# Peptides against a protein of PDB entry 4LZF: the designs that were tried, part 21

Target 1, 155 residues: chain A of PDB entry 4LZF
Amino acid sequence: GGRLVVFPNGTRKELSADGQTVKVMFFNGDVKHTMPDQRVIYYYAEAQTTHITYPDGMEVLQFPNNQTEKHFPDGRKEITFPDQTVKTLHPDGREESVLTDGTIIQLNPDGSKVIQFNTGQREIHTADFKRREYPDGTVKTVYSDGRQETQYPTG

## One batch from the design tools (peptide; aimed at target 1 Y44)

Design b2_p11_5 (made by RFdiffusion4)
Pose (drawn by RFdiffusion4):
Structure b2_p11_5 (pose): chain A 155 residues (1-155), chain P 11 residues (1-11)
Amino acid sequence: as target 1 above (155 residues)
Amino acid sequence: SAAVLARIAAA
């Protein structure tokens, strides 16, 4: 029916009957679970933070302010902030934010960006211009040279 | 690990 082992230093280990699951309760209050599928779940008592390592290389951190960070094997990093904004950082430097209100912000490493407002408008920033596109078909652009352009709807 | 602790401290 399993075993409990208590070490002189105060660390405790609990093994399942099949030995597949191991739980370690460290003297400092940290808790580690090793699962049969080799996931490792580590709880940091003082920091109140959980770190989960998956066998496929994915790592997940859960912070006590309810922030979650996911690290994918390829280097992608996805952050869920407490407000539930999801921000994705790509290794090439692109950043994408999907806010709960529906706004999407895409930032390129060269500094250009595309903003998709929940209102249906779209804004593009490049080295040459800032552009706003409207649901009615109107396009408004401000160029680096200071000129401003309005493209009116066909209708 | 030290790297994980550094990440937690950064947060």

Design b2_p11_5_s1 (made by RFdiffusion4, then SolubleMPNN; from b2_p11_5, 5 letters changed)
Fold by OpenDDE base, seed 3:
Structure b2_p11_5_s1 (fold): chain B 155 residues (1-155), chain A 11 residues (1-11)
Amino acid sequence: as target 1 above (155 residues)
Amino acid sequence: SAEVLAEIKSF
């Protein structure tokens, strides 16, 4: 029921009987699948990279080192690194990294940085200071001029 | 990309 078309250059095209699935095997080893759900799966043979495009504009890149990138229609990007750290890049310029131990690192558009540790401690970095907040309510601040201040939960 | 048809097989 399906059809196989062979071209002189070695490219092959397989069509399903219903015409809903098309597989093109290019002479260079690349493979393109057009699926019934309208997603397109392209495999780049030389790079060993898979690129999936969805009809809603979503794109997924899978690299041979096990890194995965998701490009969302709203402009957000989500990168899963080989170590399983997940980094989200937001359209407003904010970046968030979630480490495997639960630590969250936030980079803000204004240049400030916030680290939420898995221990419940939080560290804030600004142009003027670094501040560590402890679960017991203690707050330690180191200012850019070298001055230090500790605020205790009891005053 | 694809060029001129050389062979067609049905399966």
Scores: peptide ipSAE 0.045, ipTM 0.760, DockQ to the pose 0.027
OpenDDE base, seeds 1, 2, 4, 5: peptide ipSAE 0.046, 0.045, 0.044, 0.043; ipTM 0.763, 0.762, 0.759, 0.758; seeds 1, 2 fail the geometry check

Design b2_p11_5_s2 (made by RFdiffusion4, then SolubleMPNN; from b2_p11_5, 8 letters changed)
Fold by OpenDDE base, seed 4:
Structure b2_p11_5_s2 (fold): chain B 155 residues (1-155), chain A 11 residues (1-11)
Amino acid sequence: as target 1 above (155 residues)
Amino acid sequence: SSEILEEIKSF
């Protein structure tokens, strides 16, 4: 059925009986799996990193510190940090981080930052001001010149 | 790579 090929350098190649699965175990400890679904799984032994490539161009990196990176065909990248924070980097330069508590931090290409707190408060940072929006409709703005403004909800 | 095969095992 399956076949094992051993090379002089110590590299081993395992082929499934159907030829759809190929496992190469390199002499340095690296492993390459070619799967029936055309996914390719690289394991880098020294780095202890797994790199999966998909036929659609998707790539997944798994690092020994439990960080995972997804590289989407559209150029978007998604990083899951060890603390389970998820950061998305968009091709336009926008970045979005979702914290474990549900807080969302958005960095916009124009340099502005928006924080959506899990409390329902939102904070907007621009070159000109920092603004806090409260669930009750109150809005507090601190301008770069030090001026402060509070807008109250209509009573 | 086109390295020479030394052993082929079937399983």
Scores: peptide ipSAE 0.040, ipTM 0.723, DockQ to the pose 0.027
OpenDDE base, seeds 1, 2, 3, 5: peptide ipSAE 0.041, 0.040, 0.039, 0.037; ipTM 0.695, 0.733, 0.730, 0.706; seed 1 fails the geometry check

Design b2_p11_5_s3 (made by RFdiffusion4, then SolubleMPNN; from b2_p11_5, 8 letters changed)
Fold by OpenDDE base, seed 3:
Formats: C-alpha cells, sequence, structure tokens
Structure b2_p11_5_s3 (fold): chain B 155 residues (1-155), chain A 11 residues (1-11)
C-alpha cells in the first residue's frame, strides 16, 4: 500500500502505492504535491498562495484574493484580476486588457493606446491626438494643440 | 520550506 514517513521536525511525506503521487506536508504548513502528470503543486501556507509548475515550463499562481497569473514559457503573462478583467502582457511590451463588458484596451510599446468599445466605437490615443471613430463612419480628432476636426460619413 | 530530515516512523 501507500507509505507515510514522519520526520523529526514534524514534516510528513505520503507516497502513493504506485509511487506516482507524493505529498509532502512541511512543518511550517507548506504542502508540495508531485502528481502523476509531473506537475508540481506548491501551497505556501503563510501567503495562502498556490503555485503550479508544469513540465513544459508553464506556471500558474493563485492568490488568496482570487487573482490568477499564468506565466507562459515564451514570456507572455496572463493575469485574471479579481474583477475578472483579463490582462495579457506580451514579450514585445504590448499589453491588452479585456474588460468584463467586452471593451478591449491595447497599450502599445510606442506609448499609443487603442480602445475598442463594446459599442463599436474605437478610440486611438497618440502623442499628437486623440481620435474617436464611430460606427456610422464619423471620425472626431482632438489634436494636442487643442485643434479639433470632424469627418462626416456623408460630405 | 522544503527540508526533509531523517525518517523516524513509517506507516
Amino acid sequence: as target 1 above (155 residues)
Amino acid sequence: SEEILKEIQSY
């Protein structure tokens, strides 16, 4: 059957009968699970945080406030915030946030920003202007110097 | 911590 090992410091190690699952309960309350699929699940008792590492290099962090972070092998990170906003950080410096209402906010490495509203409107922010594009084809631009321009779909 | 010491009991 399974095996339980007790150590002098209070740490306990449980081995499954097949040897494929190992659970270590450390004296400080931390827990380490090694699973048959080779994922390792760390629970840090003091931080109340779960850290899962996968053989392919994927890592998942689960925080007590319900925030979840996925760290991909390519350097991409995906953060699910407690409010369920999902933010993706790309290795090239681009950031994308998807809000619960479907709005998408893109921050580009050059500092520009694009907002795609759930209404179909789009707003572009650059160093030189803010531009609002409407579903009907109207485009309004406010330049950094305060000048404004409107382009109408018919005209 | 991830320290494992000598076994004192096995079940």
Scores: peptide ipSAE 0.049, ipTM 0.737, DockQ to the pose 0.032
OpenDDE base, seeds 1, 2, 4, 5: peptide ipSAE 0.045, 0.044, 0.039, 0.043; ipTM 0.729, 0.726, 0.722, 0.700; seed 1 fails the geometry check

Design b2_p11_5_s4 (made by RFdiffusion4, then SolubleMPNN; from b2_p11_5, 8 letters changed)
Fold by OpenDDE base, seed 1:
Structure b2_p11_5_s4 (fold): chain B 155 residues (1-155), chain A 11 residues (1-11)
Amino acid sequence: as target 1 above (155 residues)
Amino acid sequence: SKEILEEIKSF
């Protein structure tokens, strides 16, 4: 059989018969599960947040507002917002957001931004210009000095 | 605070 340990402060610790699962129910309502696969699942009662830690260093946070965050061992983070937008933060400083409509927004470490619209249009933002690329091959550029340039697909 | 054993049950 398993084993139950009860502490004077109200904390309870349950051990499975095989010793592979440990459940700690803290006096404040928090819960900690240690699983056979060595995952540790924390539930914070007040915050209603679940925090899973994996042996390889991966962490997953689940918030009551339906936001989920994955923290990868390499430093990458992936955030799924309540609206289902997925934002990836890369260790090099690059950020990518994928919207539900398929639009992709990339923020680069150099400060440039690229938007890939679901229409097939692409917009590039740099310190020097904003450029819109159209599916037909037309490219419109607005430079920071106000100059505008249009390149047509037929040359 | 330290967790002090109060009761042990087997199941």
Scores: peptide ipSAE 0.037, ipTM 0.711, DockQ to the pose 0.028
OpenDDE base, seeds 2, 3, 4, 5: peptide ipSAE 0.038, 0.035, 0.035, 0.035; ipTM 0.724, 0.700, 0.702, 0.691; seed 2 fails the geometry check

Design b2_p11_6 (made by RFdiffusion4)
Pose (drawn by RFdiffusion4):
Structure b2_p11_6 (pose): chain A 155 residues (1-155), chain P 11 residues (1-11)
Amino acid sequence: as target 1 above (155 residues)
Amino acid sequence: TVDEHLAALAA
């Protein structure tokens, strides 16, 4: 029916009957679970933070302010902030934010960006211009040289 | 609780 082992230093270990699951309760209050599938779940008592390592290389951190950070094996990092904005950082430097109101912000490493507003408007920033596209088909552009352009809808 | 939190993750 399993075992409990208590070490002189105060660390406790609990093994399942099949030995597949191991729980370690460290003297400092940290808790580690090793699961049969080799996931490792670590709880940091003082920091009140959970770190989960998956066998496929994925790592997940849960912070006590309810922020979650996911690290994918390829280097991608996805952050869920407490407000539930999801921000994705790619290793090439691209950043994408999907806010809960529906706004999407795409930032390129060269500094260009595309903003998709929940209102249906779209904004594009490049080295040459800033452009706004409207649902009615109107396009407004401000160029680096200061000129401003309005492209009216066909209708 | 911590126990409930870790139990849910260990599922």

Design b2_p11_6_s1 (made by RFdiffusion4, then SolubleMPNN; from b2_p11_6, 4 letters changed)
Fold by OpenDDE base, seed 4:
Structure b2_p11_6_s1 (fold): chain B 155 residues (1-155), chain A 11 residues (1-11)
Amino acid sequence: as target 1 above (155 residues)
Amino acid sequence: SVEEHLARLAE
């Protein structure tokens, strides 16, 4: 059978009969599960946060507000916000947010911003200009000096 | 902290 160890501080350790599952219930209400697949599931009682670590180095955080964070072994982070927006932070400093409407917002390491709207329009923000690209091929640029340029589709 | 969990397991 399984084993239950009760420590003087109130911490409890449950071992499965096969030894593949270990559950530690800390005196503060925190819980640690070691699973047969070598996942380690931490539950922080005060924060009501679940932290899963995988043997490949993947980590998953689940917050009480329904936010989920994935920390990939390559250093990438993926944040799913309560509104279901997914933000990816890349090791190179690039950030990408995918909104529920399909809009993609990219922040580039150079400080430029690209918004791909669900309408097929794209907006590019740089230090020098804001540019709106339309599905018809029209491009409108507003430069930092206040100049505006419109390029019309050749067709 | 994961470290706090580890410290408690060492007891």
Scores: peptide ipSAE 0.043, ipTM 0.743, DockQ to the pose 0.050
OpenDDE base, seeds 1, 2, 3, 5: peptide ipSAE 0.025, 0.032, 0.031, 0.026; ipTM 0.650, 0.705, 0.699, 0.653; seed 2 fails the geometry check

Design b2_p11_6_s2 (made by RFdiffusion4, then SolubleMPNN; from b2_p11_6 with T1S D3E)
Fold by OpenDDE base, seed 3:
Structure b2_p11_6_s2 (fold): chain B 155 residues (1-155), chain A 11 residues (1-11)
Amino acid sequence: as target 1 above (155 residues)
Amino acid sequence: SVEEHLAALAA
């Protein structure tokens, strides 16, 4: 059978009969599970946060507000917000947000911004201009000096 | 905290 160890401070340690699962219930309410697949699941009682670590270095944080964060071994982070927007933070400083309506927002390290709308329109923001590209091939540019230019599609 | 976990395991 399994084993239960009770420590003088109130911490309890449960070991499965096969020894593959270990559950530690700390006196402060925190819980640590070591699983057969070598995942370690931490529950922080005060923060009501779950933290899972994987053998490959992957980490998953689950917050009480329904936000989830994935920390990849390559340094990339993926945040799923309560509204189900998914934001990816890349090691090169690029950020990408995918909204629930299909809109994609890209923030580049140079400060430029690209919005791909769900309508097929694209908007590019730089220090020098804002540009709107339409599905028909029309391109409208508003420059920082106030000049406006429209390029019409051929055909 | 991790420190509290370590202290608890040392008991």
Scores: peptide ipSAE 0.061, ipTM 0.784, DockQ to the pose 0.046
OpenDDE base, seeds 1, 2, 4, 5: peptide ipSAE 0.056, 0.052, 0.057, 0.027; ipTM 0.776, 0.769, 0.774, 0.676

Design b2_p11_6_s3 (made by RFdiffusion4, then SolubleMPNN; from b2_p11_6, 3 letters changed)
Fold by OpenDDE base, seed 3:
Structure b2_p11_6_s3 (fold): chain B 155 residues (1-155), chain A 11 residues (1-11)
Amino acid sequence: as target 1 above (155 residues)
Amino acid sequence: SVEEQLAALAA
């Protein structure tokens, strides 16, 4: 059968009969749960935060505000915000946000920004210009010197 | 922290 160990400080350790599951309930309310698949689940009672570590180095943080953070072994991070926006931080410094309406916002390491709207329009921001591309092929550019240019599609 | 408590438990 399983085992229960109760320590003088109030900490409890539960071991399954097969030894594959170990649950430690600390006196402060923190919990460590080792699973058969070698996941380790930490629950921090004061912060109400769950931290899962996987054998491959993957980590998942779940916060009480419904935010979730995934830390990938390659250094990439994926944040799901309470509003369900998903932000990916890449090791090269690039950031991508996918909004619930399908809009994609890309921040590049050089400081440029690209917005792909759900309408098919694209907006590019650089140090030198702001450019709007339309699905019909029209391109409007506002340069840093105040000049404006419109390029019309052929047809 | 959980880690500190684990260390104390192991002692």
Scores: peptide ipSAE 0.049, ipTM 0.771, DockQ to the pose 0.046
OpenDDE base, seeds 1, 2, 4, 5: peptide ipSAE 0.027, 0.022, 0.046, 0.046; ipTM 0.674, 0.639, 0.765, 0.764

Design b2_p11_6_s4 (made by RFdiffusion4, then SolubleMPNN; from b2_p11_6, 3 letters changed)
Fold by OpenDDE base, seed 3:
Structure b2_p11_6_s4 (fold): chain B 155 residues (1-155), chain A 11 residues (1-11)
Amino acid sequence: as target 1 above (155 residues)
Amino acid sequence: SVDEHLAKLAE
């Protein structure tokens, strides 16, 4: 059978019969689970946050506000916000947000921004201009100096 | 960021 150890400080340690699962209930309310697949699940009672560490270096954070963060071994981070927007932070500094309506917002290291709307329109923001591309091939550019240019589709 | 465990085993 399993084994329960109770320490003088109130910490409790439960071992499964096969020894593959270990649950530590700390006196402060924190909980640590060591699983057969070698993942470690930490629950921080005060913060009400769950932190899962995987043997490959993946980490998953679950916050009480329903936000989830995945930290990949390559340095990429993926944040799922409470509203279900997913933001990816890349090691090169690029950020991409995918909204629930399918809109994609890209922030580039050079400061430019690209929005791919769910309507098929695309908007590009640079230091020099804002450009709107339409599905019909029309392109409208507003330059920082106030000039406006319209490029019409062929036809 | 998440904090380290504040409590340890009394082994």
Scores: peptide ipSAE 0.071, ipTM 0.754, DockQ to the pose 0.049
OpenDDE base, seeds 1, 2, 4, 5: peptide ipSAE 0.040, 0.041, 0.060, 0.032; ipTM 0.684, 0.691, 0.732, 0.664; seed 4 fails the geometry check

Design b2_p11_7 (made by RFdiffusion4)
Pose (drawn by RFdiffusion4):
Structure b2_p11_7 (pose): chain A 155 residues (1-155), chain P 11 residues (1-11)
Amino acid sequence: as target 1 above (155 residues)
Amino acid sequence: TPPPPPPTPPP
C-alpha cells in the first residue's frame, strides 16, 4: 500500500504502491510530485509558486498573483496576466497581445506594429507612415514627411 | 532547489 520515508533532515518521501508516483515534502515546506508520466510538479512554499516541467520540454509557472507563464519547447513564451490578457513572446522578437476586450496588438522586432481594436478599426505603424483603417472603408494616413491623406469610401 | 524566477511585469 505504499511507503512513507522520513529522513534525518526532516524531508519526507511518500511512494505510491506501484512506485509510479513520488511525493517529496522537503523540510523547508516545498513539495515535489513526480508523476508516472514523468511530469514534475514543484511547489515553492515561501514564494507560493508552482513550477511544472513536462516531458515534452514545456514548462509552466504559476505565480501567486495568478499570473501564469508557459514556456514552449521551441522558445515561445506565453503570459496570462491576472487581468487575462494573453501576451506571446516569440524568440525572433515578435510580440502578440490578445486582450480580453478583443484588442490585438502585434509588434515586430523592426518596431512596426499592427493594432486591431475591438471597435473594428485597424492601425498600422511602419517606418514610412501611421495608418488607420475604419469599418466604413475610410483610410487615414500620416506620412513621415508630415503629409496627411484621407482615402474616402467608394460609397 | 534554487528560488523561482520573478514574474514578468506587465507593460

Design b2_p11_7_s1 (made by RFdiffusion4, then SolubleMPNN; from b2_p11_7 with T1M T8I)
Fold by OpenDDE base, seed 5:
Structure b2_p11_7_s1 (fold): chain B 155 residues (1-155), chain A 11 residues (1-11)
Amino acid sequence: as target 1 above (155 residues)
Amino acid sequence: MPPPPPPIPPP
């Protein structure tokens, strides 16, 4: 049958009869589950955080504020924030955030930033300028030296 | 167990 081991420090280790599930209840309230599918579930009692590690290197973090993070084996990370914004961190350094209103924010490895607004407007930030592109073709640029330029649509 | 990793900050 199953086994329960109680250690002198108060930690308890519970083994299933088949040996495929192991539950460690640490003296501090933390819990570690090793599952038959080889995932390991850590629960940190004080932080109220769950950390799941998979044999392929995938990790899932669940925080008490309802933030969830997926850390993929290739280095990509996907974060769902409490407000349901989803942010993706790519291995090449690119970051993409999708807001609940459909706005997309992209941070590029070169330091540039692009915001695609749900209105169809687009804002580009570079070392040299901040530029707003409007659906009608108007482009407004504020350069790093403070000068401003408006380019009107051709028609 | 060690403490959990810190959460990634918002955008």
Scores: peptide ipSAE 0.169, ipTM 0.814, DockQ to the pose 0.861
OpenDDE base, seeds 1, 2, 3, 4: peptide ipSAE 0.157, 0.157, 0.054, 0.161; ipTM 0.809, 0.811, 0.741, 0.809

Design b2_p11_7_s2 (made by RFdiffusion4, then SolubleMPNN; from b2_p11_7 with T1P P10A)
Fold by OpenDDE base, seed 5:
Structure b2_p11_7_s2 (fold): chain B 155 residues (1-155), chain A 11 residues (1-11)
Amino acid sequence: as target 1 above (155 residues)
Amino acid sequence: PPPPPPPTPAP
């Protein structure tokens, strides 16, 4: 059969008969599960947070506010916020947020920012300018020196 | 037990 170990501090450790599942119930209410698939599930009782670690280096965090984070072995992170916005942090430093209305916000490693609106408009922020691109081909640029330029569609 | 990691800030 399985084993139950009770430690002097009140922590309890349950081992399955096959030894493939280990459950540690800490004195503070935290729980640690080691599963047959070698994932480790931490539950933090006070914070009501779940942290799953996988043998390949994948991590999943679940917070009580409905935020979920996936930390990939390559360094990429995917965060689903309570409002269901999804933010991806790429290893190259690029960040992308997809809002529920379809708006995409990209932060690039060069410091530029691109907003792709659900209307098809696009806004580009660089060190040199802020630019709005419209679906009809109109482009409005405000340069860092205060100059403004409008390019009208041709053809 | 270790402390829980902090959540990533919202955009």
Scores: peptide ipSAE 0.094, ipTM 0.770, DockQ to the pose 0.876
OpenDDE base, seeds 1, 2, 3, 4: peptide ipSAE 0.087, 0.089, 0.083, 0.088; ipTM 0.764, 0.767, 0.763, 0.764

Design b2_p11_7_s3 (made by RFdiffusion4, then SolubleMPNN; from b2_p11_7 with T1M P10A)
Fold by OpenDDE base, seed 2:
Structure b2_p11_7_s3 (fold): chain B 155 residues (1-155), chain A 11 residues (1-11)
Amino acid sequence: as target 1 above (155 residues)
Amino acid sequence: MPPPPPPTPAP
């Protein structure tokens, strides 16, 4: 059978009969589960936050505001915000946000920004210009010096 | 147990 150990400080430790599951209920209300698959689930009672750690280095955080964060072993992070926007932080410094309407915002390490609108329009921001690309092939560029250029589709 | 890390700020 399983075992229950009660410590003087009020912490309790439950061991499954097979020894593969360990549940620690801390005196402060925190809970730690060690699972047969070697994942560790931390529940922080005061913060109402769940933190799962996997043996491969993956981490998952679940916050009480419905934000979820996945921390991948390669350093990538994927954040699902309460509004269901998904932001990916890449190890190279690139950031990508996917909005609920399908808009994609890309921030590049060089400081450039690309917005892919759900309409098929694309906006590119660099140090030198802001460019708007339209689905019909029209391209409008506003340069940092104030010059404007429109390129019309070949049609 | 250590406190959880703070959530990543919203964009």
Scores: peptide ipSAE 0.095, ipTM 0.773, DockQ to the pose 0.929
OpenDDE base, seeds 1, 3, 4, 5: peptide ipSAE 0.092, 0.089, 0.072, 0.095; ipTM 0.771, 0.767, 0.756, 0.774

Design b2_p11_7_s4 (made by RFdiffusion4, then SolubleMPNN; from b2_p11_7 with T1L P10A)
Fold by OpenDDE base, seed 5:
Structure b2_p11_7_s4 (fold): chain B 155 residues (1-155), chain A 11 residues (1-11)
Amino acid sequence: as target 1 above (155 residues)
Amino acid sequence: LPPPPPPTPAP
């Protein structure tokens, strides 16, 4: 059978019969599970937060507000917000947010911003201009000096 | 256990 160890401080340690699962229930209500697949599950009782670590370096955080964060071994992070927006932080510094309506917001390492609207329009923000691209091929640019330019599709 | 990290702020 399994084993239960009870420590003087109230912490409990449960070992499965096969020794592959270890559950530590800390005196403060925190819980640590070591699983057969070598993932470690931390539950923080006060914060009601779950933190899973995998042997490959993957980490998953689950917060009580329904936010979930995945931290990949390559340094990429994927955050699912309570509103179901998904934000990806890339190792190169690029950020991408996908909104529930399909709008994509990209922040580039150079400080430029690209919004891809669900309508097929795209807006590009740089230090020098704001540009709106339309599905018909029309492009409107407002430069930082206040100049405006419209490029019309050819065809 | 150490405290959990704070959640990433919303965009």
Scores: peptide ipSAE 0.098, ipTM 0.779, DockQ to the pose 0.917
OpenDDE base, seeds 1, 2, 3, 4: peptide ipSAE 0.095, 0.098, 0.091, 0.095; ipTM 0.774, 0.777, 0.769, 0.774

Design b2_p11_8 (made by RFdiffusion4)
Pose (drawn by RFdiffusion4):
Structure b2_p11_8 (pose): chain A 155 residues (1-155), chain P 11 residues (1-11)
Amino acid sequence: as target 1 above (155 residues)
Amino acid sequence: APALPPAPTTL
C-alpha cells in the first residue's frame, strides 16, 4: 500500500504502491510530485509558485497573483496576465497580444505593428506611414514626410 | 513582472 520515508533532515517522501508516483515534502515546505508519465510538479512554499515540467520540454509557471507563463519547447513564451490578456513572445522578437475585449496587437522586431481594434478598425504602423482602416471602407494615412491622405469609400 | 522562484530544493 505504499511507503512513507522520513529523513533525518526532516524531508518526507511518499511512494505510491506501484512506485509510479513520488511525493517529496521538503523540510522547508516545498512539495514535489513526480508522476508516472514523468511530469514533475514543484511547489515553492515561500514564493507560493508552482513550476511544472512536462516530458515534451514544455514548462509552466503559476505565480500567486494568478499569472501563468508557458514556455514551449521551441522557445515560444505565452503569458496569461491576471486580467486574462494573453501575450505571446516568439524567439524572433515578434509579440502578439490578444486582449479580452478583443483587441489584437502584433509587434514585429523591426518595430512595425498591426493593431486590430475590437471596434473593427485596423491600424498599421511602418517606417513609411501610419495607416488606419475603417469598417466603412475609409482609409486614412499619415506619411513620414507629414502628408495626410484619405481614401474615400467607393460608395 | 513577478519574481522567478528560487532554485528547487533537492534530496

Design b2_p11_8_s1 (made by RFdiffusion4, then SolubleMPNN; from b2_p11_8, 4 letters changed)
Fold by OpenDDE base, seed 2:
Structure b2_p11_8_s1 (fold): chain B 155 residues (1-155), chain A 11 residues (1-11)
Amino acid sequence: as target 1 above (155 residues)
Amino acid sequence: APPLPPPPLEL
């Protein structure tokens, strides 16, 4: 059978019969589970936040507002917002947001921005221009000097 | 990240 240890401070420690699962219920209401797969699940009672740490260095945060964050060992972060937008932050400084409508917004380290609309249109923002690409092959460019250019698809 | 609570008073 499992074991229960009760400490003078009110913390309780439950050991599974096989010793592979450890549950610590802290006096403050926090709960720590150590699992057979060596992941650690920590619940912060005051913040109502769950923090999972994996042996490979991955971390998962679950917030009471339904936001979830994944912190990958490579330094990448993936945030699922309450609205189900998914934002990925890359170690190189690139950011990608996938909206619920399928729109993809990319922010590049050079300050450029690319929007891939669910309509198939693409918008590119650079220091020198703003460009809209249409599914028919039409491209409209507005340059930083105010010049505008329209390129028509080669028929 | 919030600090981990103090460990149990293990002997």
Scores: peptide ipSAE 0.046, ipTM 0.760, DockQ to the pose 0.150
OpenDDE base, seeds 1, 3, 4, 5: peptide ipSAE 0.046, 0.033, 0.044, 0.029; ipTM 0.695, 0.671, 0.693, 0.699

Design b2_p11_8_s2 (made by RFdiffusion4, then SolubleMPNN; from b2_p11_8 with T9A T10E)
Fold by OpenDDE base, seed 2:
Structure b2_p11_8_s2 (fold): chain B 155 residues (1-155), chain A 11 residues (1-11)
Amino acid sequence: as target 1 above (155 residues)
Amino acid sequence: APALPPAPAEL
């Protein structure tokens, strides 16, 4: 059978019969599970937050507000917000947000921004211009100097 | 995101 160890401070440690699962119930209400797959699950009672660490360096945070964060071994982070927007932070500094309506917002390391609307319209923001691309092929550009141009579809 | 406190020692 499994083992239960009760420490003088009130911490309890449960060991499975096979020794592959360890559950520590800390005196403060925190819980640590070490699983057969070597993932470690921390539950922080005060913060009501779950933190999972994997042997490959993957980490998952689950917050009480329904936000989830994944920290990948390559340095990428994926944040699922309470509204179900998903934001990916890439190691190169690029950020991409996917909204629930299918809109994609890309922030580039150079400060440029691209919005791909769910309507098929695309908006590009740079230091030099703001450009709107329409599904029909129309392109409207407003330059930083105040110049405006419209390119009409060809064909 | 909130900072996570360290887990206390087992003993």
Scores: peptide ipSAE 0.055, ipTM 0.754, DockQ to the pose 0.534
OpenDDE base, seeds 1, 3, 4, 5: peptide ipSAE 0.053, 0.054, 0.053, 0.054; ipTM 0.747, 0.745, 0.743, 0.751

